Peptides against a protein of PDB entry 6RO1. Designs and how they scored, part 186

Target 1, 216 residues: chain A of PDB entry 6RO1
Amino acid sequence: LGKEIEEYIHKPKYCLPFLQPGRLVKVKNEGDDFGWGVVVNFSKKSNVKPNSGELDPLYVVEVLLRCSKESLKNSATEAAKPAKPDEKGEMQVVPVLVHLLSAISSVRLYIPKDLRPVDNRQSVLKSIQEVQKRFPDGIPLLDPIDDMGIQDQGLKKVIQKVEAFEHRMYSHPLHNDPNLETVYTLCEKKAQIAIDIKSAKRELKKARTVLQMDEL

## One batch from the design tools (peptide; made by RFdiffusion4, then SolubleMPNN)

Design b2_p28_7_s4 (from b2_p28_7, 15 letters changed)
Fold by OpenDDE base, seed 4:
Structure b2_p28_7_s4 (fold): chain B 216 residues (1-216), chain A 28 residues (1-28)
Amino acid sequence: as target 1 above (216 residues)
Amino acid sequence: MIYPFELLSKEELEEIKKEGKKKIEELE
């Protein structure tokens, strides 16, 4: 269900309006999970190869991502690789196809105007880490319906299924039946995405309240 | 406290969406 939601949010017609400089996004490329990065800009790539029947314009988003040091050394010849959990990594601007965006945050960072200096790029990592500290349950996501304004009936059906599933999970104290564990693992992954959205909404509401309180 | 990030209100998000749609139309 999370993947189904991703299929909607990464469509250019829905996500491009929200890809302003500083927007937090998650980038995932096949087996490579870069985690949270920051949008720098986006451009339209005219992939007019006449023979590829896919008439849909491709968009490239430049995203500041935490990359492995090894990846930086090979950046001229190889694709960027995400930093390992045990390394600091280095923030690098990576061109990413829009469909590789797995999530879009409601959070927008203030980024340095010049990202050429390493120190400026690394300062953005510190900012991301600060945001993550403030949102221990996860960085808040844009709501695909309420925030992004996606009216697609297919998405609405997916969301309804997620909500119905969550409601069933909370309403039925699952008896410790060992056979339920397998169904639960798949359900937990799907439910976790919905919980993450709901938790992110709650945290966003709390954060807004805190911001409003700090302005008072 | 100046946060290094902003949280957008629903109204602000709607404005961004409108501006973004215009930008997309210009890029088409």
Scores: peptide ipSAE 0.273, ipTM 0.837, DockQ to the pose 0.419; fails the geometry check
Fold by OpenDDE base, seed 1:
Structure b2_p28_7_s4 (fold): chain B 216 residues (1-216), chain A 28 residues (1-28)
Amino acid sequence: as target 1 above (216 residues)
Amino acid sequence: MIYPFELLSKEELEEIKKEGKKKIEELE
């Protein structure tokens, strides 16, 4: 269900209005999870092949991401890789296709105007970390329905399924059923999505304002 | 996938956002 929701959220028609500079977003590229980064800007890709089957234009979003230092040494020829958990890494502006956005936060950071200096980029990481500290249950997400205005019936059905599952879990806990471990893992993911949405709604009012550096 | 890109002007970005908002409204 999380993946299904993601398939809606990362569509340009839904997410572009929210990709302001400073917006927190998650970026995932195949097996590479960059975690939370910050939107810098985005552009429209002009050279969409007519025969690509792509009906909508492609967009590239510049996201400030924590990258491994090793990958940066070869950044001219190789794709950036996410920093390892045990390394400091370095914040870099990485151009990614918009569909690689796995989540969009209600939080928008103040970011330095000039991101060329490494210190300015690293300061943003500190800001992200402060936001994470403020939201121990996870950085709040934009609600796809209420905030992003997605009216797609398919999405609504997905959300309803998640909510129904949560209700069932509350009323009839399945976590005690060893035979449903595989089902439960899937259900846990679904439930987590609902929790994330609910938590986001609760914190949305606070996070809708642009967070200043001094407020972090 | 990392792509080379050209940055859009502020004006162009605003237009994109407006278009996006319009699309959302159309879906409402």
Scores: peptide ipSAE 0.138, ipTM 0.713, DockQ to the pose 0.075
Fold by OpenDDE base, seed 5:
Structure b2_p28_7_s4 (fold): chain B 216 residues (1-216), chain A 28 residues (1-28)
Amino acid sequence: as target 1 above (216 residues)
Amino acid sequence: MIYPFELLSKEELEEIKKEGKKKIEELE
């Protein structure tokens, strides 16, 4: 259900108005989860024919992301990779296709105006960490209906299902029961199948996206 | 402790949305 919501949120017509400098966004590129990053800017790259044959504009979002140090060495020829869980990593401005945004926060950071210095970029990581400390239950998300103003009936149905699920989950005395893992696993399997289909489509698109990211 | 972030009201988000739309229009 969360992924179904993502399919709406990452559409340019919905998310671009909220991609101000400092906006917290979550970036995922197939198997690469960058986690939470900070929007720096966005630009229109090209009109790409979507699978529907309609010319949809392709937007690139420059996002300050925690990247592996290895990515920095190969940045000229290789796509940025997320920092390993055990490494500090380095905050880098990474051009990201808008559809790779998996979440958008209601939180907006105060960011340095000049992100060229490493120290300024790393300070943003500290800011993200402070936000995470402030919200131990997770960084707050923009409401797709109330905040983003998405009126799509399909989304409303998804939200209703999520709300019903959450209500049932929290009302269930065994909401900590492994059966929740089964529903999550089924949702994860459906999500994984959707991810695999989307990953296959994204691998096809990743070959194109990596090439596009390298061109950016 | 001054947090390095802001939480915006619904009204503020609407203003931001309007500004964002203008920026998008400028890119077209």
Scores: peptide ipSAE 0.335, ipTM 0.860, DockQ to the pose 0.575
Fold by OpenDDE base, seed 2:
Structure b2_p28_7_s4 (fold): chain B 216 residues (1-216), chain A 28 residues (1-28)
Amino acid sequence: as target 1 above (216 residues)
Amino acid sequence: MIYPFELLSKEELEEIKKEGKKKIEELE
């Protein structure tokens, strides 16, 4: 069900409006999970379908991702690889096909205007870590229906199934289905995210007010 | 405490969505 939702979210017509600089996104490429990164920008590219000769629009999103230092040394010949769990890695701007976005957050970071210096890129990682500390149950996701405004009936059916599954899990906590735990974790995260977003918005509004007062 | 991030209101999200749709249309 999570994968089915992803198939809707990563469609350009739905996700592109939310790919502003600073938007948190998750990137997965086959076996490579980069985790949370930050959108820098996106561009339209043209690709020719091998069999049709027709040009289909592709979109490439430049995302700041935590990459393995080893992969960066070979960046001219090899694709960037995610940092290993035991390494620090380095934040790099990586061009990513839009369909490789596995999740989009409601969170948007303040990012440096100039990302050429390594220190500026690494500061973004610090910001991601601060967000993760703020949301211990997981970084909040955009709601496909309420936030992204997707009206597709297929998605609505998927969401209904997820909600029904959540309801069953909450009603029957003793079912040790590993798939159930994943959905439950997602649902708990969604509920907690809604609460945390509301709380964070209030705190942010207060913080902005204080900053505005200091700038006056 | 300065937060390194912002959270968008529903109204702001709707505006972003509208602007984004226009941008997509311009790219097509």
Scores: peptide ipSAE 0.327, ipTM 0.846, DockQ to the pose 0.376

Design b2_p28_8_s1 (from b2_p28_8, 12 letters changed)
Fold by OpenDDE base, seed 4:
Structure b2_p28_8_s1 (fold): chain B 216 residues (1-216), chain A 28 residues (1-28)
Amino acid sequence: as target 1 above (216 residues)
Amino acid sequence: DEELEKIKEEGEKKYKELLEKGKLYDIK
């Protein structure tokens, strides 16, 4: 269900107005989870490859992300990789396709005007960490309906299902309803089918997205 | 790109409106 919401949020027509400098966003590329980063800017990349009938403009967002030091050495030729959990890492400005945004926060940070100095980039990491301390239950998200103004009926149906599921999860003590395993198994199967469809679409998109990131 | 600038301007307008409603956080 969270993945179905993501498919609406990352659409340019909905998210671009909210990608201001300093906006907190989550970036995920295939198996690489960068976690929370900060928007620097966005631009339009006209993929005017004459032969790809995909007339839809691609949008690129420059995001400050915590990257592994190993990836920085190869940054000229290879895609940046996320820092390991036990690694300090280094903040880098990484160009990402808009569809790689997994979440958009209601939080906007003040960022340094010049991000070329390492100290200025690392100061943004400190700011993200302070925000995370202020929100122990997680960084707040933009509401896709109330804040982003998405009117799509498909999204409304997804949200209603999420709310109904959450309400059932909180209202029924997990211990006493033997039907919870059946609902969980059906939800896990549906989530797994959605993951498998999304993984198959991601594998098909992986073959395209790796090619598109190499062209970035 | 004139279209991008319009999107950014509209975005900043919406941001101010949502901030005034207390729906967004502007953290220094």
Scores: peptide ipSAE 0.343, ipTM 0.868, DockQ to the pose 0.823
Fold by OpenDDE base, seed 3:
Structure b2_p28_8_s1 (fold): chain B 216 residues (1-216), chain A 28 residues (1-28)
Amino acid sequence: as target 1 above (216 residues)
Amino acid sequence: DEELEKIKEEGEKKYKELLEKGKLYDIK
């Protein structure tokens, strides 16, 4: 169910309007989890497939990501790899296909105009870390319906199924039904998304108070 | 690309609307 929601979010018609410079996004590529990064820019690449007269426009998002220092040494020939949990890593601007964006945050950061200096890129990492400290339960996500304005009936049905499942999980005492574990793995992702949406809405009310306090 | 610029402009409009509704965080 989380993957089904991601399939809608990844559509350029829905996500591109929200990919402003400074937008927090989560990037995943086939086993590589870069975690949260910051959008720098996006561009359209026309891949002329020679045989299909349909120009399928590919969209590429430049994202500031925490990369392994080892991957940077080979950056001319090898794809960037995420920093290991135990390493500091280095913030790099990485071109990412739009479909690799696993999440889009409601948070937008200020980014330096010149990202060539390492210190400027690393300052963005400090800002991400500060956001993570402010949101210990997770960085708030854009609501695909209320915020992104996705009207697709398929998505609405997915969300309704999520909500109905959550309601059943909360209304029934956690009976140790062993069949709940397999449903739980699919539904943990689902419940986590809906909890993330609800927690984001609650945290949004709290964070308005915190942002107002920083302006005092 | 004029289409991309239009998307970006629409995006900035939506961003302002969401900020006004208190749905977004602008963290400096």
Scores: peptide ipSAE 0.289, ipTM 0.846, DockQ to the pose 0.685
Fold by OpenDDE base, seed 2:
Structure b2_p28_8_s1 (fold): chain B 216 residues (1-216), chain A 28 residues (1-28)
Amino acid sequence: as target 1 above (216 residues)
Amino acid sequence: DEELEKIKEEGEKKYKELLEKGKLYDIK
């Protein structure tokens, strides 16, 4: 069900208006999970479909991602790889196809205008980590219906199924299925994320007042 | 690309509207 939602949100017609500089997004490429990154910019390119000869618009999003230092040394020949869990890594601007965006946050960060210096890129990682600390249950997502304004009936049905599943999971703790426990942990994380988003929205409104006071 | 610029402008308008509604976070 989460993957079915991803199939809607990563469509250019829905996500492009939300890909402002500083927007938090999740990037996944096959087996590579980069986690949360920050949008720098997006561009339109043309690709020729091999079978139709028609030029379809292809969108590329430049995203600040935490990359393995090993992958950066070979950047001329190899695609960027995510930093290992035990690795510090380095924040790099990575061009990604728009369909590789697995999630879009309601959070937008301030980013330095010049991302050429390593220190400026690494400062963005500190900002992501601060946001993660403010949202211990997970970074808040854009609502695909209420925030993104997607009116697709297929998505509405998927959301209804997710909500019904989440409700059933909360109302009927199935004690004994280990596969259910994994799904429950994911849904509990998601619902706890939703509750904590509501709490963290209140705290971020308060923290914005504090950050605006320190810049003043 | 005029279409791309229009999408960006519409996006910034929508961002401001959602921010005013308290649905988005702008963290400095």
Scores: peptide ipSAE 0.343, ipTM 0.868, DockQ to the pose 0.677; fails the geometry check
Fold by OpenDDE base, seed 1:
Structure b2_p28_8_s1 (fold): chain B 216 residues (1-216), chain A 28 residues (1-28)
Amino acid sequence: as target 1 above (216 residues)
Amino acid sequence: DEELEKIKEEGEKKYKELLEKGKLYDIK
């Protein structure tokens, strides 16, 4: 269900209005999880799809991401890689295709105007870390229905399924069924997303005042 | 913001180079 929600939110028609400078977004490219980064800007590009010969519009989002030291050395010619957990890494502005956004936060940070200095980029990492400390249950997400205004019935059904599943999990009878392990692993991912949405809704209610973290 | 635009230009150049090399941030 999380993946199903992602398939909606990363669509340009839904997410682009929310990709303001300073917006927190989560970036994942296959096995490379960059975690939370900060939008710098976005642009429209035209690329030829291999099979059509026609130019299809692509959107590229510039995101400040925590990259490995190796990515710094090869930053001009090589794809950036996420910093390892044990590495300090460095914040870099990375051009990312919009469909690689796995999450969009309700949080928007103030970012330095000049991100060329390393210290300015690293200051943004400190701000992200401060946000993470303020939200121990996870950085709040935009609600795809209420905040992003997605009217797609397919998404509404997905959300309803997630909510219904959460309600069932918290209801007593399901705790005792041993066959639930496989269902639980899928359901834990689904439930985590629903918890993230519900937490995000609760936090959005609280964070409507925090949406502009002018203090960070 | 001219500074942001310069960063954007640099990012765009990098994007083009990586795209041409097949090293773009794209899900295969």
Scores: peptide ipSAE 0.095, ipTM 0.641, DockQ to the pose 0.026

Design b2_p28_8_s2 (from b2_p28_8, 13 letters changed)
Fold by OpenDDE base, seed 2:
Structure b2_p28_8_s2 (fold): chain B 216 residues (1-216), chain A 28 residues (1-28)
Amino acid sequence: as target 1 above (216 residues)
Amino acid sequence: DEELKKIEEEGKKKEEELLKKGRLYIIK
């Protein structure tokens, strides 16, 4: 169900208006989870579908991501890899296909104008970490319906299913299930996006929250 | 690019809507 929501969110017609510089986004590429990064800009590319010969618009977003230093040495030949949990990594501007965005936050950061210096890029990582401290229940997400304005009936049905699943998960704890951990893990994976959206809705009390970095 | 400009203008409207709803966080 979470993946089904992602299939709507990452569509260019819905997400591109929200990909302003400084927007927090999550990036996943197959088995590689980069976690939270920051949008720098986006660009339009042309791609030819192999079977149609038609040129379809392809969008690439430049995202500041925490990358493994090992992957950066071969950046000319190898795709960037996420930093391991035990390493600091380095913040890099990585070109990402828009469909690899797994989540979009309501949070925007002020970013340095010049991201060429390593220190300027690493300062953005500090900012992300401060935001994560400010939101211990998770960085607030854009609501696909209320914030992004997606009116697709298919999405509404998916959201209803996710909400029903969340309600069942929290209302009927499987106290006697020997596979409780497995069940909860599966439930969390399927409902995570909806949980994060609901959490975001609860925190919204002010018309505009402008936080200084020192206030985080 | 006129299309990118249109998307950016739509983005400004969406940002204003988020602001009015109290859903936008801007961190300096």
Scores: peptide ipSAE 0.580, ipTM 0.944, DockQ to the pose 0.670
Fold by OpenDDE base, seed 4:
Structure b2_p28_8_s2 (fold): chain B 216 residues (1-216), chain A 28 residues (1-28)
Amino acid sequence: as target 1 above (216 residues)
Amino acid sequence: DEELKKIEEEGKKKEEELLKKGRLYIIK
């Protein structure tokens, strides 16, 4: 279910309007989870190669991501890799395809104008970490329907399923329905994202005030 | 690029909507 939602939110037609500089986004590339990064800018890449029948323009978003220092040494030939959990890593501006965005936050950071100095890039990591501390239940996500304005009926059905599932999880002990456990196990990763979205939505509904957090 | 400009303009509208809804967090 989470992946199904991701398939909608990472579509350029939905996400590009929200990819303002400083927007928090989550980036995943196959098995590599970069976690939360910050949008720097996006650009349209013309698929000039006539032979790939994909008529749709590719969009690339430059995102400040926490990368492994090892991957930086090989940056001439290798794609950036996420920092290991045990390493500090280094914030780098990484060009990522827009479809690699797994989540988009309602949070927008101020970023340094000059990201060439490592200290300026690392300051953004500190800001992300501060945001994470301020949102212990998770960084608030844009609601794909209420915030992003996605009207796709397929997404609405997915969200309805998530809501129904959550309602069942909270109304009935998971232990009593073997089918719920199977659905939960099969959907656990997907359901967690959906739960995160809904949790974020609930928190956002409670927060009627724009928190200008001046302390960052 | 006119397309990018339109996207940015739409983005500004969306940001204003988020702000009005109290859903935008701007952190300095």
Scores: peptide ipSAE 0.585, ipTM 0.945, DockQ to the pose 0.641; fails the geometry check
Fold by OpenDDE base, seed 5:
Structure b2_p28_8_s2 (fold): chain B 216 residues (1-216), chain A 28 residues (1-28)
Amino acid sequence: as target 1 above (216 residues)
Amino acid sequence: DEELKKIEEEGKKKEEELLKKGRLYIIK
């Protein structure tokens, strides 16, 4: 269900209007989970399909991501790798295909205008960490229906299933169903976005907060 | 790119809508 939602939200026609500089996004590339990063900008690339003569536009978003220092040494030849859990890592601007965005937050950060200095990039990591502390139940997501305006009936059905599942999870104490650990682990992995959307819906009822970093 | 400009303009409208709904968080 989480992957089905992702297939809608990462479509350029839906997500591009929300990819403003400073927008928090999650990036996943195959087995590599970069976690939360910050949008810098996006650009259009033309891909020529050999048989259709149609240029399908591909979009690339530049995202500040926490990368392993090892991957930086080979950055000219190798794809960036996420920082290990025990590693400090380094924030890098990484070009990411838009379909690799797994989540889009309602949160925007002020970012330094010049991201060439390491200290400026690392300051953004500090800001992300402070946001995570402010939202212990998870960084709030854009609602694909209410915020992003996606009208696809297939998505509405997926959301209804997620809401029904979440309602069941909250109505029954999770501790009594031994299958809930497997479902919870699968739901944490696959439906973390859906849980985050519901948590976000609860948090989004909170009035507009211009949070100063000093208030985080 | 005129298409990118249109997307950015739509983005500004969407941001204003989020702001009016109290659904936008801006962190300094």
Scores: peptide ipSAE 0.578, ipTM 0.944, DockQ to the pose 0.695; fails the geometry check
Fold by OpenDDE base, seed 3:
Formats: C-alpha cells, sequence, structure tokens
Structure b2_p28_8_s2 (fold): chain B 216 residues (1-216), chain A 28 residues (1-28)
C-alpha cells in the first residue's frame, strides 16, 4: 500500500508543483537509500528517442544528497552512491529522476544561493540533521489528498483500505490471530504508512507555520 | 518554458494554501 501511494505521488502532475527549492525529499534508487535531501531545482528532459512510445517528458530534479566520498571520485563516470551510516559523506547536487522520490515533506529549508563551495553544501546537511532531531517521530510528509490535491479514485481506494485495516488493527486486539506474522509483515508496512500520515497530520496541526532553526 | 512556469505558478498557490492551513514548515 505504501508503494501504491508512492506511485501516485511520483506522477509529475502531482509532485512537480511541490518541488520548490529547499523542499525536503527522500530519494531511493534500487536499494540505494539516500535518505532525506533538499530540492535545488527541476528540469524537463525531452527524451526524443523516437522508438520508445513513451512520449511523456522525463523530469529530473536536482537534489542535495549525502553521498559517499568514494563515489564522488568517479562522479564523472559512475552514479552517486549514498554515504555509509558510519561515514560523514559529502553533500552533492545529484540529478534524480522524479519517480525516484519516495517521499515529499511539508518542510522547506533555506538553502545557500551558491552551492559550489563544499561548506555551503555541508551546512544544508547540518540543517537536515537539526530538522530530524526536531521531528523524532519522522519528518512530516505532504498529505497526498489534503496537501497535494490528488483526486484519483484509485488513491482514495488505497487510503480507504489502509484506514479500514488500521481500524481493524486497533479495534481487535491482534493477540489472538495466529496469522498475525504474515499479517504483521504486510500490516507493519501499511501501519507504518498510516502512522506516518497520522503523526504528520497531528504534528502539522500543532506546529508553527514558520520555524527558525533555533525554535525547532 | 511555458509549461514549467505554469507548474511554478501552481506551486506558489499550493504553497500559499499550505501556509494558510498551518501545514508548511519554513526553516531558516
Amino acid sequence: as target 1 above (216 residues)
Amino acid sequence: DEELKKIEEEGKKKEEELLKKGRLYIIK
């Protein structure tokens, strides 16, 4: 269900309006989890390859991501890789296909105008880390319906299924269902998404619209 | 260029709506 919601969020018609400079986004590419990064800008690539019937324009978003220093040495030839948990890494502006955005936050940061100096890029990492400290339950997400304005009936059905599932999880003590383990693996993913949506909604209602880093 | 400008204009409207709802976090 989380992946199904993600498929709607990734559509350019829904996400592009929210990809303003400074927007927090989560980037994931085939097992590489970059975590939270910051949008710099986006561009339209016309892949005029005549033979792929996908005449749909590809959109690329430039995102400040924490990258492995090893991947940076080969950046001219190799795709950027996420920093290892044990390394500091380096913040780099990475071109990312829009469909690789796994989450979009309601949070927007001020970013330096010049991102060429490493110190300016690293300052953004410090800001992300501070935001993460202020939101221990997770960085708040945009609501796909209430915030992004997605009216697709397919998404509404997915959300209804998530809500119905949550209601069942909370209304019946799960303790007596022997199929709990298989349900739990599917349910943990579903429940985590719904918890993330509900927690984000609750935090959004309590939070100040404009926060300074010191007030966070 | 024109399509991107329309998207940016829509984005500004959406940002204003988020702000009015108290759902936008702007962090300095």
Scores: peptide ipSAE 0.582, ipTM 0.944, DockQ to the pose 0.694

